Peptides against a protein of PDB entry 3V4L. Designs and how they scored, part 84

Target 1, 386 residues: chain A of PDB entry 3V4L
Amino acid sequence: GQPLAKDKVALLIGNMSYWEHPKLKAPLVDVYELTNLLRQLDFKVVSLLDLTEYEMCNAVDEFLLLLDKGVYGLLYYAGHGYENFGNSFMVPVDAPNPYRSENCLCVQNILKLMQEKETGLNVFLLDMCRKRNDYDDTIPILDALKVTANIVFGYATCQGAEAFEIQHSGLANGIFMKFLKDRLLEDKKITVLLDEVAEDMGKCHLTKGRQALEIRSSLSEKRALTDPVQGAPCSAEALVRNLQWAKAHELPESMCLKFQCGVHIQLGFAAEFSNVMIIYTSIVHKPPEIIMCDAYVTDFPLDLDIDPKHANKGTPEETGSYLVSKDLPKHCLYTRLSSLQKLKEHLIFTVCLSYQYSGLEDTVEEKQEVNVGKPLIAKLDMHRGL

## One batch from the design tools (peptide; aimed at target 1 F164)

Design b2_p27_7_s3 (made by RFdiffusion4, then SolubleMPNN; from b2_p27_7, 13 letters changed)
Fold by OpenDDE base, seed 3:
Structure b2_p27_7_s3 (fold): chain B 386 residues (1-386), chain A 27 residues (1-27)
Amino acid sequence: as target 1 above (386 residues)
Amino acid sequence: DEEKEKEELELLKKLENGEIELVSTAP
């Protein structure tokens, strides 16, 4: 019979904005493109950008809570990384220079924890460099992995080699994602699909002799990313998993704010990632006696570290939002909240209407406080361990 | 196949012209 997944869950992490290391660009587009493809494959996808060590640990722990017997688990990582003694280390954005294994997440430790969940399939897609870190001679003593015969690693590059991104016009894509996206929707055994991606990378004159995909697999069964999810949630655990995922992806409802001057504002919300939200404001009604009016958002929680210079932009692109701009309303002011994982409390902020009456030189301000609860990933309370 | 090969040839030309860069993700 056709293999069935009990459920399908993916965690995608893209680290770019390193504190002590070179900034990357490709993880932004690569995480977004992969999120959209995995959603078409009926995966429950959590997508996170720019995580600290602590935030990465919490994201992995929350991902492991979504895993259970016969569930397909996929972990994707794009960012800085290294490989020492056959162990892969993902580098958080707050990693010191030089970093060590104690500042990084070991992929083989995550694999051990996934094997304890009795998953149907474990897929790791690692879009990172695999050079040795010469500043860390620590040999991690890992416990012996179980023989589960359900593991697939796709490494973007060979052992000891670099991974590359293609930068064009301020955007970038990882070389691995460039080829993976063309085949990811194919109804093939995941190891066959990755082998075809490796062949495409090997034929391409751009990548030939620079970057090659490595596949490591113990997968004894025919399993594909296209494998259908076993029907309606038959277990209490499947219902809990669906509810937990749904909570992490719930946007605030759009609001119509009415000011005393008679101006009406539409306040809207869009998800770019599970931890990145765009707020947009638009004037939907203006009295004719008001010649000029703008609706600014301000007074955000300090935990979000929002620079006011990057808030209230005339385009989504000026906020750094290049991916969802097509789906956003036009003629708004846009603000990008890029660190929703840091939010401990409800998202409370101020909408400030600045306006001018015909024949008055002075600008008038009206303010309304807005409470939108915990948006997206902030509902998981990733900070409950502090 | 032919359309992909054409796109790859265009990317190579853009690389040669400095319109695109290959940047290592090594720290």
Scores: peptide ipSAE 0.300, ipTM 0.816, DockQ to the pose 0.783
OpenDDE base, seeds 1, 2, 4, 5: peptide ipSAE 0.288, 0.282, 0.275, 0.282; ipTM 0.821, 0.818, 0.814, 0.821

Design b2_p27_7_s4 (made by RFdiffusion4, then SolubleMPNN; from b2_p27_7, 14 letters changed)
Fold by OpenDDE base, seed 5:
Structure b2_p27_7_s4 (fold): chain B 386 residues (1-386), chain A 27 residues (1-27)
Amino acid sequence: as target 1 above (386 residues)
Amino acid sequence: MKEKEEEEKKLLEDLEKGKIELVSTAP
């Protein structure tokens, strides 16, 4: 018969905005495109941008809680990385320069923990550099891995080589994602699918002799990303897994705010990633005696580190949101919250209305406080270990 | 086949014209 997954769970991490290292661009588009493809494959996807070491550890721990016997687990990482002694290290955005293994997440340690869960398939897609870090001479004492036949590594590049991004007009895609996205939906054994991606990369004159996909597999079974999920969640564990995933993806409801002057504001919310939300405001009613009015959002929690210069933009693109702009309503003011994982409390902010009456020179202000609870990933309380 | 070859050719032409840049993700 066709293999069945008990469930399908994916964690996607894209690190771009490094503190002490060169900034990347490709992880933004690559995490977004891969999220949309894995959702079409019935994966429960958590997508996270720009994580610190602590935030990456917590994201991996929450991902491991969703894993169980016969579950398919997929970890994707795009960012800086290195490989020492056959161990792959993902570099957090707060990593010092130079970084060491103590500042980074070892993929083989994550694999060990996934093997303890008796998962049906473990897929690692590593879109990172694989050069040796000469500042780290530590050999990680890895505990003995279980002998399992359900592991697949797709490395975007060869051992000791670099991975590349294709930059065009301010956007970038990773070379690996460019070829992976064309085949990811195919009903094929995952190793056969990745071999075809490797062949497509090897035929392309752009990538030939610069970057080549490496596949490492112990997979003895015919497992595919297209394998159907085993029917309605009949187990308590499957219900808990569905609730945890739903909790991490719940947006605030759209609100209609009414001001004393008779102006009505529509407040709406959109998810770009599990930790990135767009707030948008629009004037839906204005009394005729009010000649001009502007509505802006302010007074955000300090934990979100929101620069007011990037808030209340006339376009989503001016906030740095290039991907979801087609799905957003037009003629709004837009604010991008890019660090929802840092939110310890409820998201409370102020909607301020500035307006002018016909025949008055002075502007009038009205303010309304809004509490939207904990949006998206902020519901998982990724800070519980402090 | 033809569409992929035309896309690849366009990417190479746009790389040669400096419209596309290949940037290493090495730190």
Scores: peptide ipSAE 0.291, ipTM 0.809, DockQ to the pose 0.769
OpenDDE base, seeds 1, 2, 3, 4: peptide ipSAE 0.262, 0.268, 0.274, 0.256; ipTM 0.798, 0.804, 0.798, 0.798

Design b2_p27_8 (made by RFdiffusion4)
Pose (drawn by RFdiffusion4):
Structure b2_p27_8 (pose): chain A 386 residues (1-386), chain P 27 residues (1-27)
Amino acid sequence: as target 1 above (386 residues)
Amino acid sequence: AKEELAEKLLELREEGSGEPKLVSRAA
């Protein structure tokens, strides 16, 4: 009568800043939006931006670790894609020009690994182009798929076609997400809902005849993204899964820093994506003997490759964050730490204090080191092992 | 000054600037 979910897990990857290929803009916004919608449907969501080939492989491994028998598994990719010989490929940021299947992730490979885990539902939302990579000589000769009647595909475009994004100077949106976001929360069967999305997508003027949604499904059960999760987890296997999930969305505690000169610096942290964290510095207290002072953040782990133009900015928008000043506490210095999947080490940076005493010209520098451990996805140790 | 700049950035984000540009995600 009523189909049930043991758990609902989602992996969303949005690639924008390609090294050898045109950079995209809408992936960040679309990924942010799909996480919020999927969380309302009670999904364990992993949101990641600008992953290399190696990094993309690890995200799939962490996602597969969160899937067991009866778990609804969902994969959303927004970025560059190509389709050769019946296989769909997601292109990582580190991809060379020209690129091949070896440089890319085959979706069919990911699907087989999910079937090996006995998942109740396999939903793929591929928000990418589907043309031939004429440079790809290799044909993967992949093994046949087990007939499981739970595979669902939401291709943003058809084979040989292109998926489009509206790059309006402001926010920038994807076409598939413009029509998906208004309908995703419906209690319809996943295949029916995706077809209703395909109808509204045809009413699109910007993309008519260039992009159409393609649905491929084997699903023989009235399963939906709104189906309920098996109430009390109470199983030991179910508990290990909730810990593994909580292990990735840990944020450092908002600490207060005391300085030798009697100055207090409040240090705040904000989550944007599992891959993205925002630090803010607020000067909470200073003694009367000091009037002039500015707190600035430096000495980040080189693995993160933090650009100075994204750090120590008056507002969060100046750092490139999707989060806005109404979401983040007012008046601090905001700094954006994207690329946490690059952190093998522990997070150590210096909160540097440049200040001046009453009646003196000289400028005094007081540097204090801060170790915040492995925030968010860095805690998963994706680089672990030999 | 920070609040004025933040309001300008919110307005730009919401309303946008110029004609929208349609872009393929093709490599």

Design b2_p27_8_s1 (made by RFdiffusion4, then SolubleMPNN; from b2_p27_8, 11 letters changed)
Fold by OpenDDE base, seed 3:
Order: sequence, then C-alpha cells, then structure tokens
Structure b2_p27_8_s1 (fold): chain B 386 residues (1-386), chain A 27 residues (1-27)
Amino acid sequence: as target 1 above (386 residues)
Amino acid sequence: MEEELAEELEKKRKEGEGEPVLVSTAP
C-alpha cells in the first residue's frame, strides 16, 4: 500500500544576523518559501529566524516533542556552518569568533534523538558551508547511530565546499532553495526528488562548478514528502501534538480601539515566521473636526529589543517585512517584532494616538495599553530554563 | 495568496536592474 505518515513535522531555522560573523540575507526568503511549500504538504511547520545557541537547543527540544513513532521529521537549516570529521555543525547567531563545537549544534546528535522517537522518515536539508573549521580540533565522540534505513541528508554543497546565495534587487535566495522549491511538491521518493534538484543545479550556468548538491541516504522505502497523513488524529499523543503546534501559531485577534476624541483604530497582527510578527494600525473612523491623526505603537517589553527608529513605518518593507506585505492591509503603520522567542511575559504595549483639531496648532495625545497575551512561539516558553 | 507572493518576489527580482550576484555563505 502507499506509505502513510502518522504526522508530518518540520523545524526550519534561518540564521542571518550574526553578532561576530558576516550577515547573511538568503535564509529569510528560503525559510519563508520552504514554510509555505511544506504547509501545502500538510507539514506542521515551526519557522524561526536568528536564534542564539540556547534558543536553537530549545527549538530542537520542542521539535523532538512533536516527533513520535511513524512521524515524518524534517529539519531545515540555513546559516553559517561547518563540517569536521563528517559531522555537521549549525552556527548560532551569538557564536563567538572563532566558533567551536561547544558553541554549535551537531546535526548527528539531533539525528540520534530523532531515531529514539522511532520516526517514519528523517530528512535533513542543510543549506550551509561544509568547510572544515580549523579552529575546532574537537574530535566528536558520537554514539553509534541505529540502523533505521529512513534517513535522508540533502547538503546544499559538497564536503569541504562553500554554499552560496544569489542576491538580486535587494532580495536573496540560497542556491539550494532556488532549485528545491521548483520540485518540492512532486509526488516522488524524496531521494529521487533531491537527485532531480541536483541535476537542475548542475545544468545552471551560475552554479556549475561552484555548488553541487550532495545526497546521503539510507532510505530503503519509497517515502515522499507528499505521503498522506494517517487519518484523523485519534490518539491522545496526536491531539497533544496538534494542540502544541496550534498554540505556537496562534495570532492575537484583531481589535478595535476607541479613543475619547471619537477616533477608532483597528489593531491587527500578522505572522511572518513563528517568532516574527507584524503589528499594524489603521484609522477606521475619524471625526471631521480632526484634520490629522496617527496611531503609534510604543512601550514594548525590553526583552524584544525593539528599536523605535524601525517601528511605526508607513510600509511593511521599511520594517524589513518584504514577504507578507501583500497580505497586509494598505495605509497602516507597521511594526515588526522579530524576536518573539525572547518574550518571557505577556506582550503588553501602548497604542498612542497623536491628533490635531482643525484650527489648533497643538497636537493632542491619547494612550491605551494593550495586552495581547503570548503570541505565536512565545506560548512555548522557550526560555523557561533561564 | 502564496502564488501571488511568489509572483511578486519573482517580479521584484526581475524588475531589479542588477545582475544576480553570488555571495558565499562562508564566515
């Protein structure tokens, strides 16, 4: 019969805003495009940008809680990385310069933990460099992996080689994601799909002789990312998994604020990633005696590290939100919250209405405090250990 | 929605005057 997945779960990590290393651009678009494609494949997707070592460990732990017997697990990583002794290391944004294995996440350790969950399929898509790190002399003592015959690695590049991004018009894509996205929805065995992606990369004049996909697989069964999820979630474990995922993706409800001057504001929320949310404000009613009014958001929790210079922009793009701009209402003020994983408490902030009456030169301000609870990934309390 | 976004990203990529530049993700 056709193989069935008990469920499908993906963790996507894109690290760009390194503290001590060159900043990347491609992981933003690559994580977003892959998230949308995997959702069309009925994956439960957690998408995270710019994680510290501690936040990456917690994201992996939460991902492993979603895994169980016969579940398909997919880990995608885009960022800096290295390979020593055949072990792949993902570099967190807070990694020192030089970084070592003690500052990084070993992919083969994650694979070991996934094998303990008796998963139906383990897919790793690693969009990172595979150069040796000469500053790390650590020989990893890895425990022997189980022979599960259900493992697939797609490495964006060859051993000892660099991965590249294509920058065009201020947007960037990883070379790997550029070709992967065109085939990801195909009903093919995952190793056959990746082999076709490797052929497409090999035919492209930009990538030929610079980057080549490496496929490492023990997959003995015909498993595809298109394989249907088994039935209604009838098990207690499947219900818990669905509830846990749903909590991590729950947006605040849109609300209408009414000010004493008679102005009404719509406050709305949009998810860009599991840890990135856009807040937008719009004037939905204005008395005719008020000639100008704007609704600013301010007084955010300090844990979110929000620069006021990047808040309350006239376009989503001015916030750095190039991806969700079509799905947002026009003629708002936009603010991007990019670090929701850092939120320890409820998201409380102030909506400040600044307005002017006809025939008065002075601006008037009215303020309302808003509590929207814990949005998106902040519901998982990824910082409970600090 | 998703198709329209992909088309605009692709359109913004096509409307940019610059040749595509390959940048290494090596540190």
Scores: peptide ipSAE 0.214, ipTM 0.654, DockQ to the pose 0.398
OpenDDE base, seeds 1, 2, 4, 5: peptide ipSAE 0.197, 0.197, 0.203, 0.203; ipTM 0.652, 0.647, 0.605, 0.655

Design b2_p27_8_s2 (made by RFdiffusion4, then SolubleMPNN; from b2_p27_8, 12 letters changed)
Fold by OpenDDE base, seed 1:
Structure b2_p27_8_s2 (fold): chain B 386 residues (1-386), chain A 27 residues (1-27)
Amino acid sequence: as target 1 above (386 residues)
Amino acid sequence: EVEKRAKELEELRKKGKGEPKLVSTAP
């Protein structure tokens, strides 16, 4: 019979906004597209951008809590990385220059922990460079891996090589995701699917002799990402997993704010990623005596590091949100909250209405405080370990 | 809905004017 997954869980990390390293672009698009594809495959997807070392550790720990016997686990990483002695290291955004293994997450350590969960399938998709880091001479003492015939690595590049992104005037993928996305929904054994992706990369004139996919697997069974999830969650662990995932993806409800001047504002929320939310405001009612009015959001928690210069934009794209702009209402002011993983408290902010009456030169302001609780990934309290 | 989003991203990419350049993701 076709293999069944007890459940399917994916953690996708895209690191771009490095502090001490070159900024990347592809991980934004790659994580977003892969999230959408894995959701079509009935994966519970947590998608995270721009994580620090500590935040990456916590994201992995929370991901491991979702894993259990017969669960399919998928880890995708796009960002800077290196490979020393056959160990793959994912580089956090706060990594120093030069970085070392102590500043990075070892994928083989994550694999060990996934094997302890008795997972049905372990898939690692590593869209990072595999060059040696000559500043790190540390040989990781890895414990012996269990002999599990359920591991698949898809490396975006071969050993000692670089991974590439496509730079052009628009949104572009990394090279790996460019080819992976076209096949990811195919009902094929995951190693066969990745082999076809490798062939497609090898046929491309841009990538030929520059980047080649490497597949490393012990997968003895015909397991696919298309394998159906076993029916209704009957176990306590499956219910917990469903509840935890649902909490990490709960948006605040849209609000209608009423001001004393008679202006009504619609406040809305949209998820771009598990840790990235867009707030949008629109004037839904204006008294005729008010000639101009705008609704600004301000006074965000300091933990979110929101620059007011990037808030309250006339388009989602001006906030750096290029992916969800078509799903958003038009004629709003938009604010992109990145780094929701940093939020320790409830998301409390001020909606400021600035308006002008006909025949008065002075602008009037009214303010309302809004508490939307903990949105999205902020419900998981990824900071509980500090 | 998800197929619609994927198609919309593909359309945004097709509007990219310029020769595609490979940029290394090495630091």
Scores: peptide ipSAE 0.217, ipTM 0.571, DockQ to the pose 0.377
OpenDDE base, seeds 2, 3, 4, 5: peptide ipSAE 0.204, 0.210, 0.203, 0.206; ipTM 0.574, 0.580, 0.590, 0.557; seed 5 fails the geometry check

Design b2_p27_8_s3 (made by RFdiffusion4, then SolubleMPNN; from b2_p27_8, 14 letters changed)
Fold by OpenDDE base, seed 3:
Structure b2_p27_8_s3 (fold): chain B 386 residues (1-386), chain A 27 residues (1-27)
Amino acid sequence: as target 1 above (386 residues)
Amino acid sequence: EEEKRAEELEKKRKYGEGEPELVSTAT
């Protein structure tokens, strides 16, 4: 019969906004495009941008809680990284310069923990540099991996080589994602699919002799990312997994706010990533005696580190949101919350209505406090213990 | 054809007009 997955779970991490290292651009688009493709493949996808060491550890721990016997696990990472002695290290955004193994996440340690879950398939897609870090002489004594014939590594580049971004007019894609996205939906064994991606990279005049995909696999079975999920969740563990994933992807409901002046505001929410949300406000009703009227959001929790200069923009793009702008309503004010993993409390903020009456020179303000609970990834309380 | 034009318009909107540049992600 066709192979079945018990479930399919993916963790996608894109690190770009490094504190002590060069900023990247490609992880933004790459994580977004891969998220949309994996969702079409019935994966439960958690997508996270710009994680600290502690936040990355917690994201991996939460991902491992979603894994169980016969579940397909996929880890994608785009960011800075290195490879020492055949061990791959993912670099968090708060990593010092120079970084060492104690500041980074070892992929082979994550693989060991995935093998303990008796997963049906383990896929690692590593879109990072594989150069040696000469500042880290630590030889990690890794415990011997179990002999599981269900592991696939797709390395975006060769051992000791660099990965590249394709920059075009302000946006970038990783070379790996550029070719992977064209093949990812094909009903093929995952190693065969990655071999075709490697061939496409090798034929491209831009990438030929600069970057090549390396595939490392122990996969003895014909497993594909297209393999159907086993029917309705029949186990208590499958129900818990579905509920946990659903909580991490629950948006606040849109609200209609009514002000004393008779203005009505629509407040809406959109997910860009599991830790990135766009808030938008629109005037849905205005009395004719009010000539000017704007609805600003302010007074956000300090944990979100929101600069007011980047809030309340006339376009999603002015907030740094280029990806979801087509799905957003037009003629709003937009605010991007990029660090929802840092939220310890409920998301409480103020909607400030600024307006002017016909024949009055002074602006009038009315304010309403809004509590939307814990949106998206903030429901997982990834900061439990700080 | 219309879908391909929509994708090309989307590529032009996202990525603009120009030659693609390869930039290393090395630290």
Scores: peptide ipSAE 0.364, ipTM 0.685, DockQ to the pose 0.361
OpenDDE base, seeds 1, 2, 4, 5: peptide ipSAE 0.348, 0.338, 0.327, 0.328; ipTM 0.674, 0.663, 0.655, 0.656

Design b2_p27_8_s4 (made by RFdiffusion4, then SolubleMPNN; from b2_p27_8, 13 letters changed)
Fold by OpenDDE base, seed 1:
Structure b2_p27_8_s4 (fold): chain B 386 residues (1-386), chain A 27 residues (1-27)
Amino acid sequence: as target 1 above (386 residues)
Amino acid sequence: EKEKKAEELEKKRKYGEGKPKLVSMAT
């Protein structure tokens, strides 16, 4: 019969906003598009942008807690990376220049830990460069991997080669994701699916002789990303996994704020990623004596590094959100919180209503504090060391 | 004005005039 997954869990990391390295663009769209596809495949997806070393370690540890016997685990990474001696290293956004293995996450170490969970399938999709890092002379002594015959690597490029972005209209896609997304929903053995993606990349005039997909597999069974999840969560561990994932994806409920002047504001929330939320405000009721009013959000927790110059934009796109803007209400002010993993406490902020009465020159302000608890990934306390 | 600017940004996002460029993801 078709193999069953006990569950399906994916961690997607997209690093773009490097401190000491060239900024990338593709990971934004690629993580988002892959998240939507994997959700259609009944994956529990955690999607994270712009992680530090510490945050990446904690994201991997939380991902490993979601893994168990017969669970399908998928790790996708888009960002800077390197390969030394057949070991793949994912580069965090806070990595120094030059970086070394001590500043980076080794994918083969993650694989070892996934093998200890007795997973049904381990898929690594690595959308990064595979050049050698000549500043890292460390030969990692990797512990011997178990022979689990359930491993698939899809490398966006060949060993020693670069990966590329296709930049268009201010957005970018990774070449790998551009071809992967067209086939990812196909009911095929994952290695066959990736081989077809490799053929599609090989036919493209832009990529031919510059980037080619490499597949490394020990997968002995006919397993697909389309393999159905085992129906009811039959174990306590499966229930815990479902609750933990749900906790990491809980948005604050939309609120109606009422001000003393009689203005009513709708405050809404949207998830772009597991660590990226958009707050939007709209005037839903205005007394006729008030000629102008705007509702601003301010006084965010310092841990979120919110620049007021980038808050309260007239469009989602002016915040850097190009992906979820179609699903947002129009005629709002928008604020993008891109670092929810840094939030130690509840998300408390101020809604400031600025308004003017007819026949008065002076602007009046009213303020309300809002506590929305811990939104999305902030519920996992990823800033707390294990 | 805000709506027109949003539509222009969305049009630039969907249909922007630039030829696709390959950019290396190398450091």
Scores: peptide ipSAE 0.410, ipTM 0.733, DockQ to the pose 0.777
OpenDDE base, seeds 2, 3, 4, 5: peptide ipSAE 0.383, 0.387, 0.351, 0.391; ipTM 0.721, 0.722, 0.703, 0.718

## One batch from the design tools (peptide; aimed at target 1 A78 G79 C129 A163)

Design b2_p28_1 (made by RFdiffusion4)
Pose (drawn by RFdiffusion4):
Structure b2_p28_1 (pose): chain A 386 residues (1-386), chain P 28 residues (1-28)
Amino acid sequence: as target 1 above (386 residues)
Amino acid sequence: SIDEFYESIRTPIPGESNSFLVPREAYL
């Protein structure tokens, strides 16, 4: 009568800043939006931006670790894609020009690994182009799929076609997400809902005849993204899964820093994506003997490759964050730490204090080191092992 | 070049300034 979910897990990857290929803009916004919608449907969501080939492989491994028998698994990719010989490929940021299947992730490979984990539902939302990579000589000769009647595909476009994004100077949105976001929360069967999305997508003027949604499904059960999760977890296997999930969305505690000169610096942290964290520095207290002082953040782990133009900015928008000043506490210095999947080490940076005393010209520098451990996805140790 | 390919594939949106319809196609 009623189909049930042991758990609902989602992996969302949005690639924008390609090294050898045109950079995209809507993936960040689309990924942010799909996480919020999928969390309302009670999904364990992993949100990641600008992953290399190696990094993309690890995200799949962490996602597969969160899937067991009866778990609804969902994969959303927004970025560059190509389709050769019946296989869909997601292109990582580190991809060379020209690129091949070896440089890319085959969705079919990911699907087989999910079937090996006895998942109740396999949903794939591929928000990418689907043309031939004429430079790809290799044909993967993949093994046949087990007939499991739970595979669902939401291709943003058809084979040989292109998926489009509206790059309006402001926010920038994807076409598939413009029509998906208004309908995703419906209690319809996943295939029915995706077809109703395909109708509204045909009413699109910007993309008519160039992009159409393609649905491929084997699903023989009235399964939906709104189906409920098996109430009390109470199983030991179910507990290990909730810990593994909480291990990736840990944020450092908002600490207060005391300086030898009697100045207090409040240090705040905000989550944007599992890959993205925002630090903010507020000067909470200073003694009367000091009037002039500015707190600035430096000496980040070189693995993260933090650009100075994204750090120590008056507002969060100036760092490139999707989060706005109404979401983040007012008046601090905001700094954006994207690329946490690059952190093998522990997070150590210096909160540097430049200040002046009453009646003196000289400028005094007081540097204090801060170790915040492995925030968010860095805690998963994706680089672990030999 | 990447810049020339990006300009060639994007479509200006009529009635709106600095707005483009852009495929998520890779440069080859």

Design b2_p28_1_s1 (made by RFdiffusion4, then SolubleMPNN; from b2_p28_1, 10 letters changed)
Fold by OpenDDE base, seed 3:
Structure b2_p28_1_s1 (fold): chain B 386 residues (1-386), chain A 28 residues (1-28)
Amino acid sequence: as target 1 above (386 residues)
Amino acid sequence: SIEEFEESIRIPIPGEENTYLVPMVTYQ
């Protein structure tokens, strides 16, 4: 019979906005495109951008809570990274320069923890450089891995080499994701699929002699990302997993705010990633005596580090949101909350209506406080230890 | 600077305007 997954869970991390390192661009588009493809494959996807060391550890812990016997686990990482002694290290955005293994997440440690969950398949897709870090002299003493015969690594590049992105018109895609996305939906054994991606990359003149896909696998069974999920959740653990994932993806409901002047505002929410939300406001009713009115959002929690200069933009693109713009209503003011993992409290903010009456020169303001609870990933309290 | 480094690592793609191949490398 066709292999069945008990469930399918993916954690996607894209680190771009490094503090002490060059900024990357590709992880934004690559995490988004991969999220949409894995959702079409019935994966439960958690997608996170720009994580600190502490936030990455907590994201991995939450991912491991979604894993169980026969579950397919996929970890994708796009960002800075290195490889020392055959161990892969993912670099958090707050990593010092130079960084060491103590500032980074070891992928093989995550694999060990996934093996303890008795997963049906473990897939790692690592879109990072694999150069040695000469500033890290630490020899990782890793415990011996179990022989589970269910492991697949797709490395965007070969050992000791660089991974590349293609930058065009301010956006970028990773070379690996450029080819992976064209094949990811194919009903093939995951190692065969990745081998075809490697051949496609090998035909590209841009990558020839610079970047080549490496596949490392112990996968003894025919397993595919297309393998169907086993029917209705038969276990308490499967119900808990479904609830935990749903909790991390719950958007606030759209609100209709009514002001004393008779203006009505629609307040809406959209998810770009599990930790990135767009807030948008629109005027849905205006009395004829009001000639001009705008609805601004302000007074966000300090934990979100929202610069007012980047809030209340006339387009999603002016907020840095290029990916979800097509799915948003037009003619709004847009604000991008890019760090929902940092939110310790409820998301409370002010909606400020600024308006002018016909024949009055003075602008009038009315304000309403809005509490939307903990949106998306903020429900997991990823910062409980700080 | 980091900005000077980011400019220095850009590889122009022949025949494609404003398109660059960029290694995902750290600043050393």
Scores: peptide ipSAE 0.480, ipTM 0.922, DockQ to the pose 0.751
OpenDDE base, seeds 1, 2, 4, 5: peptide ipSAE 0.477, 0.461, 0.464, 0.472; ipTM 0.921, 0.916, 0.916, 0.919

